# Ledger of designs, part 113: peptides against a protein of PDB entry 3J47

Target 1, 121 residues: chain A of PDB entry 3J47
Amino acid sequence: IRLTNQLKSLKGLQSKLKDVVEYLDKVINKELPINHTILGKLQDVFNLLPNLGTPDDDEIDVENHDRINISNNLQKALTVKTNDELMVIYISNLVRSIIAFDDLIENKIQNKKIQEQRVKD
Target 2, 69 residues: chain B of PDB entry 3J47
Amino acid sequence: YEEKEESNLAATKSMVKIAEQYSKRIEEEKELTEEELKTRYVGRQDPKKHLSETADETLENNIVSVLTA

## One batch from the design tools (peptide; made by RFdiffusion4, then SolubleMPNN)

Design b2_p24_7_s4 (from b2_p24_7, 12 letters changed)
Fold by OpenDDE base, seed 3:
Parts: sequence; structure tokens; C-alpha cells
Structure b2_p24_7_s4 (fold): chain B 121 residues (1-121), chain C 69 residues (1-69), chain A 24 residues (1-24)
Amino acid sequence: as target 1 above (121 residues)
Amino acid sequence: as target 2 above (69 residues)
Amino acid sequence: SGLDEMLERQEKASKLLREIAKEL
């Protein structure tokens, strides 16, 4: 469900981007007037997008350490953060598995003791 | 699309909360292990069971966190 | 690399858990 929703959102964005490109091409070709509302929305989207462009600004690396998912360069830093989070989750799962295993071992030992007592009786 | 975006946002917020909860879950897991240790000494099966259940819940939450991530 | 290492560790843990489950 979540992955499907993400994919759907991405597809929607892709479609919208394609429509914008097509619109821009038509405007360049003087086939259609510029839709100012669409351009405004697109500008808003671009302002929300992390700056994909110039690799140069070192400061973007530090602030973006916290913001995981969105854009490619940010995506590398976010990939590191995601990897760290995945590592934590993995470790947690291991710990839980160990605890569950310990409980199973103890249950097995208790069961054996109960069986041994029944045989003695 | 909006519902999916909202779900993704909720999942992201949940992920941050999961980090905090993870620390708490680790502590809860330790408490369960301590109860198991105590149960080993006391020979009472009930505290051990409770610890096991809490450990399982912690595991489930971690799995959900992994799936969300 | 880090993700791959985590995956490998997870697989090892899963194998261990399966072995434990078989002994139980």
C-alpha cells in the first residue's frame, strides 16, 4: 500500500512535469499562451525541491543531513541517514530475535523439566 | 496522490518517532530480559511469558519500522 | 556498502533464528 502510494505520487509528479514541459514547448513555439497559474505552481514546487544543481555549496551537505528522502545530492546524504536508520532497525530486530530465542530456550528447558518430573512420578 | 503523500508524511513522522521509540523499546527489551532472568531464579513462568510478549511486541514494532523506512 | 553489510547481518541473524527454531 505505502509503496504503491509513493509510486502513484511519483507517477503523478512525472506526468505533471511532462505536461509542464509540453506546455513550455508550446509556449516557446507560440502555440499557447503561458499559463501563469501553472508556472506559479511549478515555481512553488521548485522552491520546495532541494537545489539539485551546483555541487559546490558545502553548506547544503550539513543542513541536509537531517532531511532524508527528496533529491539526488540530498539523496546521498539522506541515503546515509537512511542507512543508519536501517542499521538501527536491523540491530533492534536482532536484539528482539535474541530475546525471543532466549525465551524459547527457557521454555524448552522448563518443558524438559516438567517432562522429567512426570517420568519420575 | 494526496492520500499517498499524507501517508508518506505520516510515515516519515512516524520514522522520527520510531527512533525515539526504538530507544524506549531497547529499554523495554532489557526489562523483559531482566524479568526473564528473575523468572529463571524465581521459577515463575508468568513473568517470563510477559517478558517474551513484550519482546515480541518490540520485534513487531521494529519490523513495522523497517517496512516503513 | 553499509546497506549490504546490514542485509548480510540480517540474513545471518535470520539463519540463526531459524536454527534456533529448529532446535525448539
Scores: peptide ipSAE 0.453, ipTM 0.852, DockQ to the pose 0.017; fails the geometry check
Fold by OpenDDE base, seed 2:
Structure b2_p24_7_s4 (fold): chain B 121 residues (1-121), chain C 69 residues (1-69), chain A 24 residues (1-24)
Amino acid sequence: as target 1 above (121 residues)
Amino acid sequence: as target 2 above (69 residues)
Amino acid sequence: SGLDEMLERQEKASKLLREIAKEL
């Protein structure tokens, strides 16, 4: 159950990342305006991620193109870091599932042996 | 910007350390599974259960470590 | 690409585990 939930959460995050990439591509192509709501949600996701050092969000003056690039680079870096962390978690959960499965196999074999002994008796 | 780069570098280094620790824990878990297999051949149920529990605990610790990193 | 590949690997592993569970 827990592993399945973690996998689902990871899949959800992956889907969101894909959406962000698609959005960024559309913005680069000038097909869509910068959706501040998406950026805000992404920031919220990053804030839910362990605090990479709080840049004091105070003085984001809107005008400087360079700041947008910096924000995009930071967002990209944070996204990559998040992906790496999720990957590690995913691998860990997979390993746990494999171990749990091995234990289940062992338990089933033991139960089968016990049943065979009972039939002989 | 430099502070962010330094923070990212530190975080990346921490992730590498966690990955190494995870790899070690995976190896320990494999060893426990092999011991369970050996115990299965010996026919003692109790050692297998203990090994399974230890493997689960190791995995839990790994997940917690990854989540806290 | 790397994350997608990992996800695919996990899915394959999960399928294999399910198959083994069915044989058990």
Scores: peptide ipSAE 0.435, ipTM 0.847, DockQ to the pose 0.022; fails the geometry check
Fold by OpenDDE base, seed 4:
Structure b2_p24_7_s4 (fold): chain B 121 residues (1-121), chain C 69 residues (1-69), chain A 24 residues (1-24)
Amino acid sequence: as target 1 above (121 residues)
Amino acid sequence: as target 2 above (69 residues)
Amino acid sequence: SGLDEMLERQEKASKLLREIAKEL
């Protein structure tokens, strides 16, 4: 299941990357203005695809043209950054969940003590 | 190329800052857990409440960071 | 991956917390 989802995400990213490349080519050729919306969507896709940053997939595409490599390196750097940010957020949420759970446990213990006292009365 | 490099550098610096903020938030959460533990031993409910509140604040900050990320 | 390890750590922590909650 996870692998299939990763593959699907990778395919989606690849398609989007292709679209971005096509757009950039059109911009370079002065056929279209720089569409910030496409870049934003690309960023959103990167934010949605935290697991894409495995270095193994990047080595395969290294043989493509220097510009693609620079774009891939920048994209990789952005992906790594996004992954790191997502990781930090995930860890933070986990830690907060743990603290909340500890508080819940303590509250439950206190409630139990209160109930025991009420039964003695 | 130079603009992209500059953008990447700025992004990297921002990530480092976020990581530092995250580390600080984790420390705040740990302090709250310690206060809760102390409250469990002392039977004073107030320190535990304070720890819970700090943990909630840390969680909220993380959520905001995720939303802004 | 680092993310997978973090996810695993989160799951372990969550399980531990659930066990503690059951003992209470």
Scores: peptide ipSAE 0.457, ipTM 0.855, DockQ to the pose 0.018; fails the geometry check
Fold by OpenDDE base, seed 5:
Structure b2_p24_7_s4 (fold): chain B 121 residues (1-121), chain C 69 residues (1-69), chain A 24 residues (1-24)
Amino acid sequence: as target 1 above (121 residues)
Amino acid sequence: as target 2 above (69 residues)
Amino acid sequence: SGLDEMLERQEKASKLLREIAKEL
């Protein structure tokens, strides 16, 4: 049950991530307007992700004000993309950890059974 | 501006590809888990081991993908 | 303990993704 739920959750996450990526692609292509609510939720997801190393505040040279907004939107988009990629990586690592944990549990159960059998003998 | 847009587009496409690969890996992981479940019932260690190995491979691929991203 | 924490984080992520999916 727990494993199945984890797998289902992971699949759901994967599907959603794909949808988000597709949405972002459409936004980048100007096919759809930016949905601020989606972006906000995505940011919340990123905030729940362990602080993947602060991309070094590379001092974005503060110089050109007008470039800053577009650069900020693009950087925001890139940050969102980077965040999405990091999220995928994080989820993937979580899935791997879950699988490994399941294997460990099974091994432990088997070892316990073997030990019980030895005591019975 | 155009170069940045192109770079973003390329990055987005790459993310889509990664997502697809991830989906495939999840499926492989699921198959391994089913084999483990079967092994629990049948008491045969071999299917479980195979599932575990496939899961490990999936994990490794994901790690490599993460490292490459 | 670490795996449980990871699982909890995964569940939280999954919930958030579900919420995002509802808005999409």
Scores: peptide ipSAE 0.448, ipTM 0.841, DockQ to the pose 0.113; fails the geometry check

Design b2_p24_8_s1
Fold by OpenDDE base, seed 1:
Structure b2_p24_8_s1 (fold): chain B 121 residues (1-121), chain C 69 residues (1-69), chain A 24 residues (1-24)
Amino acid sequence: as target 1 above (121 residues)
Amino acid sequence: as target 2 above (69 residues)
Amino acid sequence: KLKELLEKRQKKTEEKLKELLEIA
């Protein structure tokens, strides 16, 4: 179960990265407006991604500005999708919490009825 | 890069499927809640307990989905 | 009172579910 969940998380992260890339492409193409909050979270995700690829630090700065803007816009669109997914998950958890509270309320009502019956007997 | 993109597309499709499954679970939870409401009027205990258990299972699955997201 | 609170909470849950379906 835990390993499967980790694999699912990794797949979700990969999908998120793809969505980021796709969003960046859409923003580059001016098809979608930039969402700043999403971009920020996605930047955080990219900053947390270990630099797996390119070893050499210095000369990459200037060409990276366009790539960083591409990464930022892509990150923004992926962040929109990620935010939408996170929102769905959040609402879902909220719904479950509400149902659990409804059950708790019902249990309290039942307990009260049982107590009232015991007092009448 | 392309293989990664394809893998990401597949993962995105899987996530959409998970969202659909989640929506279905929410609907099942609603149905159970309606049965529980009916049971409150009828005063019988058993259907309400089953509904509560199903809601808890649904909640657990969402928590796992959040932890995996 | 408790039943009314439960009904209100259920209604709120249904509203949130509808919002989720609109977002998905």
Scores: peptide ipSAE 0.417, ipTM 0.836, DockQ to the pose 0.016; fails the geometry check
Fold by OpenDDE base, seed 5:
Formats: sequence, C-alpha cells, structure tokens
Structure b2_p24_8_s1 (fold): chain B 121 residues (1-121), chain C 69 residues (1-69), chain A 24 residues (1-24)
Amino acid sequence: as target 1 above (121 residues)
Amino acid sequence: as target 2 above (69 residues)
Amino acid sequence: KLKELLEKRQKKTEEKLKELLEIA
C-alpha cells in the first residue's frame, strides 16, 4: 500500500512537471497567456523546493528540511536522510533476526537434551 | 495525492516515534535474551518462550516500521 | 558448542545495539 502511494505521488509529480514544461513552451510561443495561479503555485513549490529547478548536482544546498520524496536536488539531500533511516531499520531487522536465531538455537539445545533424557530412560 | 502526502507525513512522525520505540525495543529484546539465558540454567521453559514471543513482536514492529519508511 | 555459539551471537547483538545507540 505505502510503496504504491509513493509511486503514485512520483507519477503525479512527473505529470505536473510535464504540464509545466508544456505550458512554458506555449507561453514562449505566445499561444497562451501566463496563468498567474499556476505560476504562483509553482513558485510556492519552488520556494519550498529551492533546488528543484537546477539540473546541476553541485548546487545541492543541503538546507535541512523534510527527508522524503521531493524532486531531484532536494531528493539527494532527502535521499541521504532516507538512506540513514533505512540503515537504522536494516540494523534493527538484523538485531531482531539475531535474537530469533538465538531462540532457535536454544530450542534446538532443549530438544537435544529432551531426546538424550528419553534415551537414558 | 493528498492522501499519500498525509500518509507520508504520518510515516515521518511514525519514524521519529519508531526511533524512540526502537531504543525501547532493543531493551526489551535484551531482556528477552537474558531471560532465555536464565531459563537455560534453571531448565524452566516458560520464561524462555515469553522472551522469544517478545523478541518476535519487536521484530514485527521493526518490519512494519521499515515498510512505513 | 551450541551454548558457546549462542553467547557469541548475544555479544554480537549487544555490539550492534551499542553501535545503533551511537549513531542515533
């Protein structure tokens, strides 16, 4: 469910970006007036995502806001934060797997002791 | 889109809570392992079983947290 | 042998837990 929602959000963002590019091309060609409402919302998105418009990897201003699912440059900083979180989760799962394995070993030892006792009786 | 954004916000809040719960879960897991060790020496199966169940619950919660990440 | 393996795994779990606490 959650992964599907993330994929849907990414697809929606991609569609919106495509619509913006198409709109900008039409404005450059003087086919349509600038839609101030769309432009204002886009500016708000750029103000929240200052590095979204720069294709260059080097201007990843690591300014420290939200960790998840923003477009490319903020996505790198967010990807680092997400990677750290994923690492913590991975280690947590490893710890749990070790505990479950310890219990399995103990169960095997107990079963072996029970069998040895039954053979002596 | 909005429903997914709300889900992501809830997930991020859940991650902060998961970090706190993770520290607590690690402690619960340690307690479980100690009880298992004690049960190995005493030969009483019941405390070991309870410890194993608590470790399993801790594992499930981490998996849910990973799926929420 | 099996008890010694369990003790080694417990120690590894404790070490990983300490590392996680240092990273958090």
Scores: peptide ipSAE 0.442, ipTM 0.844, DockQ to the pose 0.011; fails the geometry check
Fold by OpenDDE base, seed 2:
Structure b2_p24_8_s1 (fold): chain B 121 residues (1-121), chain C 69 residues (1-69), chain A 24 residues (1-24)
Amino acid sequence: as target 1 above (121 residues)
Amino acid sequence: as target 2 above (69 residues)
Amino acid sequence: KLKELLEKRQKKTEEKLKELLEIA
């Protein structure tokens, strides 16, 4: 369910980006008047998008590095963070699996002891 | 679309909170493992079962976290 | 013997968990 929703969101974003590109192409070709409201919203979206272009501004808050890479450079940093999170989750699952196995082994030992007691009685 | 972006934002905030909760769940799993060790010593079945259940819940939460990332 | 193996596995799991916490 969750992965499907993320995929649907990504597809929707891709479709919207395509529509914007098509709109921009039509405006460049003078087929449609420049819709300032759409351009303003796009500009706001681009301003909210992490700056892809200038590696020099150290001010890109570390907080955005942890989110999946929306734009290629930030997208790379976010991919690294996602990989690190996935690694942590993987190790966590391993730990839980080990604990569950330890419990299973103990339960098996207890069951064996109970059976041995029942055979002696 | 906005709902999914909000869901992804909530998922990301949930991931940070999951990392913190993960550290806490690891400690809870350790406590559970210690309680299992103690329960192995004390011979009481009920604390061991509770420990196993909490370890399983912790595992499920990690799997859900992985599926969310 | 089996209990000792379990304790060793638990310790290894805890060590890995600590390493992950240091990396995160």
Scores: peptide ipSAE 0.458, ipTM 0.853, DockQ to the pose 0.012; fails the geometry check
Fold by OpenDDE base, seed 3:
Structure b2_p24_8_s1 (fold): chain B 121 residues (1-121), chain C 69 residues (1-69), chain A 24 residues (1-24)
Amino acid sequence: as target 1 above (121 residues)
Amino acid sequence: as target 2 above (69 residues)
Amino acid sequence: KLKELLEKRQKKTEEKLKELLEIA
């Protein structure tokens, strides 16, 4: 369910982005008047998007590194954070697996002791 | 779209909360492991079973977190 | 032998737990 919702959201964003590109191309070609309201909202969205193209601005705003924003450079830093989080989850699963194995080993030892006692009786 | 984005944002917030809960679950897992150690000395099944159950619940929650990430 | 393996695994679990707490 969650993965399907994420995929649907991503597809919706992709479709909207395509519609924007098509609209911008039509405006450049003077085929359609500029819809100022849609462009203003789109500019706001683009201004909120991390700058994909300028490597030189040293203000890597450390605070926004944590939020899954679609920009490739910030996505690289976010990919590092996501990898760290996935590593933590992996270690956690490994720890739980170790505990479950310890319980299985203990259960096996108990079962063996019960069998040895039954053979002595 | 918005409902799924909200669900994904809730999942991410849940992941941060899961990291905090993970630290807490780690402590609970340690406590249970100590009880399992104590139960290994006392020879009764009940504390070990409770430890195993909590370890399993912790595993399930991590698997759900991985599936959500 | 099996008890010693359990103690080693438990110790490894505790170490990983500390590492997780340092990363979080």
Scores: peptide ipSAE 0.449, ipTM 0.847, DockQ to the pose 0.012; fails the geometry check

Design b2_p24_8_s2
Fold by OpenDDE base, seed 5:
Structure b2_p24_8_s2 (fold): chain B 121 residues (1-121), chain C 69 residues (1-69), chain A 24 residues (1-24)
Amino acid sequence: as target 1 above (121 residues)
Amino acid sequence: as target 2 above (69 residues)
Amino acid sequence: KLKEELEKRKKKTKEKLEELLKLA
């Protein structure tokens, strides 16, 4: 469910970006007037996503280094933090898997002991 | 789209809490393993079962955390 | 610190696994 929602959001963002590019091309070609509503929403997105589409790695504010990836460039700086978080989660999952495996082994041993007792009775 | 965006926002807010919960979950996992060791010596299955269930819950919570991240 | 804690946890898990194997 969650992964599907994330994928849907990403696809929606991609579609919207494509629509904006297409609209800008039409405005440049004087085929359509500027849609102020779309432009306003795009501006809001850029204000919420500072440095979205800026090529320079150097504009990544150190203060946002600890926040989650919104844009590819901001994502590069945030990738370090995200990688650290993912690593912690991965280790946690491994530890849980090992505990679960240990429990399964113990359950199997107990089952064998019960069977051996039943054969002796 | 909107439901997914809301879910992503909730996930982001949960990330800070996940770090705190992670430390607690690690301790819970250790406790479970100790109870399993005790159950091996005592030969009583009931404490061992409870330990296994808590370990599974801890695993599930980590998977949800990974999906949130 | 984090890496050291991780290695300590891995070691504990390994020790528990070895104990389980001896019981089996």
Scores: peptide ipSAE 0.411, ipTM 0.838, DockQ to the pose 0.011; fails the geometry check
Fold by OpenDDE base, seed 2:
Structure b2_p24_8_s2 (fold): chain B 121 residues (1-121), chain C 69 residues (1-69), chain A 24 residues (1-24)
Amino acid sequence: as target 1 above (121 residues)
Amino acid sequence: as target 2 above (69 residues)
Amino acid sequence: KLKEELEKRKKKTKEKLEELLKLA
């Protein structure tokens, strides 16, 4: 469910970006006037996106370095954080799998004992 | 789209909490494994089942955490 | 810190696996 929602959001963003590109192309070709409202909202979205081009050394908020990088240069730092989180999750999953296997082995041993008892009766 | 974005934001906020909970879940998983070991000695099927279920829940939570990451 | 914690978790997982193997 969560991955599907993230994928849907990403697809929506991609579609919107495509629409903006198509709109910009039409404006360049003088086919349509610039929709200032859509452009303004897009600019706001881009301004809310972590600065892709020049993170001034001072605005690398250390807190965002540990959080998933949404935007390319900030994305590298956030990619590191994402990798660390993925690693933690992977280890946790591995541990859970080990426990589940332990239980399975125990259940198998119990089932074998029950069968051995039934053969003796 | 907006609902998913909100869900992703909530998930991201939860990641920090998940990291803390992860350490706790690992400990809970260890306890479960120890209880399974103890249950093997005691021969009680019910404690083993409970341990398995808790381990599975811990695994599921970790998977959800990965998916949120 | 994070790398060290990861290594600790890996070690714990390995220990659990070894315990499972001894039981199996």
Scores: peptide ipSAE 0.452, ipTM 0.855, DockQ to the pose 0.014; fails the geometry check
Fold by OpenDDE base, seed 3:
Structure b2_p24_8_s2 (fold): chain B 121 residues (1-121), chain C 69 residues (1-69), chain A 24 residues (1-24)
Amino acid sequence: as target 1 above (121 residues)
Amino acid sequence: as target 2 above (69 residues)
Amino acid sequence: KLKEELEKRKKKTKEKLEELLKLA
């Protein structure tokens, strides 16, 4: 369910980007007038997207760098954060598995003690 | 689309909360292990079972967090 | 590094399980 919803959102974004590119191409070719309302909303979306193309702006805005994979260059530093988070989750799962195994072993030891007591009676 | 984006945003917020809860869950898991150790000394099954159940719930929450990430 | 640490933790979990299995 969650993966399907993410895929649907990505497909919707891809379709919208394609429509924008097609619209921009038609405007460049003077086939259609610029829809100012759609273009303004799209510009707002692009301004909210991390700049993929300028390597030189040293404003490593460290604060936005922590949040998940939409844009590739910000995505590289976000990939580090995602990797760290995945490591924490993996470690947590291992710790829980160890505790669950410790409990299973303790249950087995108790069952063995109960059987040994039944044999002595 | 919006429902899935909201679910992903909720998942991301849940990951931040999971990082905080992770530290707390590690402590809860240690407490469970200590209660199991105490229960092993006392020889009573009931506290050990509760500890095991809390550890399992902690594990399930971490798995859900990984799947959301 | 992270994968190696994960594998080390899995190994420790397995070793602990085997130790517990010997006690049972």
Scores: peptide ipSAE 0.434, ipTM 0.847, DockQ to the pose 0.011; fails the geometry check
Fold by OpenDDE base, seed 1:
Structure b2_p24_8_s2 (fold): chain B 121 residues (1-121), chain C 69 residues (1-69), chain A 24 residues (1-24)
Amino acid sequence: as target 1 above (121 residues)
Amino acid sequence: as target 2 above (69 residues)
Amino acid sequence: KLKEELEKRKKKTKEKLEELLKLA
């Protein structure tokens, strides 16, 4: 179970990375607008990714600015999708928490009734 | 790169499917809560416990989904 | 839009919680 969940998480991360790439491509193609918050979080994710294979060459700076904006828009589209997914997950957890709380309240009421009956007997 | 993109598209489609399944689970949880409400009114203990267990399972699955996301 | 939808959902959750608290 845990290993399967880790594999699923890794697949989700891979999907998110692909979504980032796809988003970056769409932004490169000027098809979609950039979401900065998601881009920031995605940048944080990229910064946390071990530097897999950035070659050291200094000259990459100037062409990168347009690539960064495109990356930002694609990252935004993917970030929008990621944000939508995160929102769905958040709402789902919230709903489950509410239901669990409702059940806990009901159980407490039942326990009180059982105690009151035991005191009357 | 393209193979990764296709794999990611597939993963994204899987996430959409998970979201749909999640929406369905939320609806099932609501139905169970309504049954609990009815069961509270009818005064029978057994359906409420089952609803609570289903809600807990749903919560656990969401937590796992969050941890895996 | 997304933030507003999130706020609406939070409000609904809060309302449900308050309703449950009144029943208890």
Scores: peptide ipSAE 0.406, ipTM 0.834, DockQ to the pose 0.017; fails the geometry check

Design b2_p24_8_s3
Fold by OpenDDE base, seed 3:
Structure b2_p24_8_s3 (fold): chain B 121 residues (1-121), chain C 69 residues (1-69), chain A 24 residues (1-24)
Amino acid sequence: as target 1 above (121 residues)
Amino acid sequence: as target 2 above (69 residues)
Amino acid sequence: DLELEKQKRLEETQKKLQELLKLA
């Protein structure tokens, strides 16, 4: 369900971006009148785009990065965060696996002791 | 789209909370491992079984978290 | 030996989790 929702969101964003590009091309070609509201929102997006390209601004608020996933640098930062999260999950699974192995070893030792006792009887 | 984004944000917040709970669960798993060590000396299966069950539950929760990520 | 190695791995895992909690 979540993966499907993420994929749907990404597809929707891609479609919207394509529509924006097509609209901008039509405006440049003077085929359509400039919609000031759409252009204002696009300008806001473009004003945020330079912040997506500069690696040095430490203050990229992690909350805004989820919205701006369109830029490769933000994708890189989100990829790093996702990688860290995956590492936590991996380590967690490893720890649980270790505990399960310890239990299996102990069960094997107990079974061996029971078998040794049965051979002595 | 917005509903899925909100769900993903809620999931990410849940994952941070899960990481905190996981740190606590690791401590609980250590305590249970100590009880297993004690049970290894006492020869009673019950504390060891409980530790194994808790470890399994912790594993299952991590697997669900991986599947949800 | 194996049990000691498991304990060390568990401790390393806990440290990593604590580091991740500090980064979150």
Scores: peptide ipSAE 0.445, ipTM 0.849, DockQ to the pose 0.014; fails the geometry check
Fold by OpenDDE base, seed 5:
Structure b2_p24_8_s3 (fold): chain B 121 residues (1-121), chain C 69 residues (1-69), chain A 24 residues (1-24)
Amino acid sequence: as target 1 above (121 residues)
Amino acid sequence: as target 2 above (69 residues)
Amino acid sequence: DLELEKQKRLEETQKKLQELLKLA
């Protein structure tokens, strides 16, 4: 179940990334105006994915400062929210790893006891 | 802008709720692990294993909930 | 000798688990 859910989440992320790429291509082609909200969400995704390659498009034309600030604040808030979510996921994974480790140790202890019993027989 | 702000606020509230649920489930998992430890001391291996499995399931549900957010 | 080493490794793992339980 867990692995299947992880795979589903990964597929969802992949689809979302594809949609983002398609949107960026449309923006580059001037077919759509730059939606700062989408860019903000994308930046949030990128901030959450620190190692998913530097989008070389650091050249967001800084010209429209006021729209950028509101979008940046919302983007920042979304980034914080997404960071919090990532932290929760990280903690959950850590706790699962601890439990799995505990179970592994218990299994080893049981195996040791079984071996000790076999030596006494 | 306002619509985006409202959507972000709603999303933030949802994330806070998920975080709270996650914290609660983590505590439930800890309790299960403690009971498993107690069961180990009593020498009842089967109850301990069952508790560990229940803790793992609880953690799994928490992670899925966080990932779905 | 090998069995004794396995037992020592098991004891070390148990200690690590107890330490993890204290950290959780």
Scores: peptide ipSAE 0.353, ipTM 0.824, DockQ to the pose 0.009
Fold by OpenDDE base, seed 1:
Structure b2_p24_8_s3 (fold): chain B 121 residues (1-121), chain C 69 residues (1-69), chain A 24 residues (1-24)
Amino acid sequence: as target 1 above (121 residues)
Amino acid sequence: as target 2 above (69 residues)
Amino acid sequence: DLELEKQKRLEETQKKLQELLKLA
């Protein structure tokens, strides 16, 4: 179970990375508008991702301002997709929590009715 | 790099499928909750318990999905 | 669009919860 979950997380990370790459490609191709909020969240996710990139890229010169912007835009698009996925998961969890709460309320109502019946008997 | 990208594309497609399955589960849970509301009105206990159990299972699956995401 | 639909579902669920709370 734990290993499977780790593998799934790794797959999700890989998917996110792919989404980042795909978004970067779409941004490069000027096909999609940049959503800044999603980009910010994805940047946060990317910043939380251990730099699994080769440590040697610290020497890549400041001159590629365009690469950073491309990386940011790609990160933004992947952020959008990741954000959409995360939002779906979040909403889904919230809905389940609400349903569970509704059931709890129903159970309480039923328990009250049972108690009232017992008092009448 | 390309193989990794292809694998990532496949994983992304899998995630989309999971999202679709999740959406379907949400709809099923909603339907069950409506049946529970109807059952509350009719005063019959049994369908509500089953709906609650299904909702709990759905919640658990989402928690696992979030934990694995 | 998909997010808006999810939000609508959430609102519906919240309304249902509020109705249940009023019945309790």
Scores: peptide ipSAE 0.423, ipTM 0.843, DockQ to the pose 0.017; fails the geometry check
Fold by OpenDDE base, seed 4:
Structure b2_p24_8_s3 (fold): chain B 121 residues (1-121), chain C 69 residues (1-69), chain A 24 residues (1-24)
Amino acid sequence: as target 1 above (121 residues)
Amino acid sequence: as target 2 above (69 residues)
Amino acid sequence: DLELEKQKRLEETQKKLQELLKLA
């Protein structure tokens, strides 16, 4: 069950990533307006991605800086929110993994005790 | 612009709610682990199993929430 | 000796798990 759910989750994430990429391509091609929700999700993905190489300091014209700053602040806020959600999910998964590991250790200890009892008998 | 702002606000509220639900699930998982610890000391297997199961359920729900988010 | 060492490792793992649970 757990492995199946993990696979399902991974597939869902993969599909979502694909949709985001397709959306980004459409935005780059100016076919669709920038959907802030998708952009926020994408920023979240980018923040989760370790620093992909600094796009070179290509002089992105100063005039877009203010709109980019407002978009960056909203995007930062959305990114922060998504990062918080992702962080919560990560922590939860970590906690579950720890609990499962603890149970495994306990089971192993119990099995060892049972074996020791069988050898004494 | 307004529709996008409303959508973003709704999304933000939904994320806050998800975070709260996640925090609650983490607490439930901790409770399960504490019961497992108690069960180790008392030598009762059943409470540990129940705690493990509840922790697993909490994790599954969190994973589903992450995927939905 | 080997079995005792395995038991010690198990106890250490349990301690680490408890520490992780406290951090979570």
Scores: peptide ipSAE 0.386, ipTM 0.834, DockQ to the pose 0.011; fails the geometry check

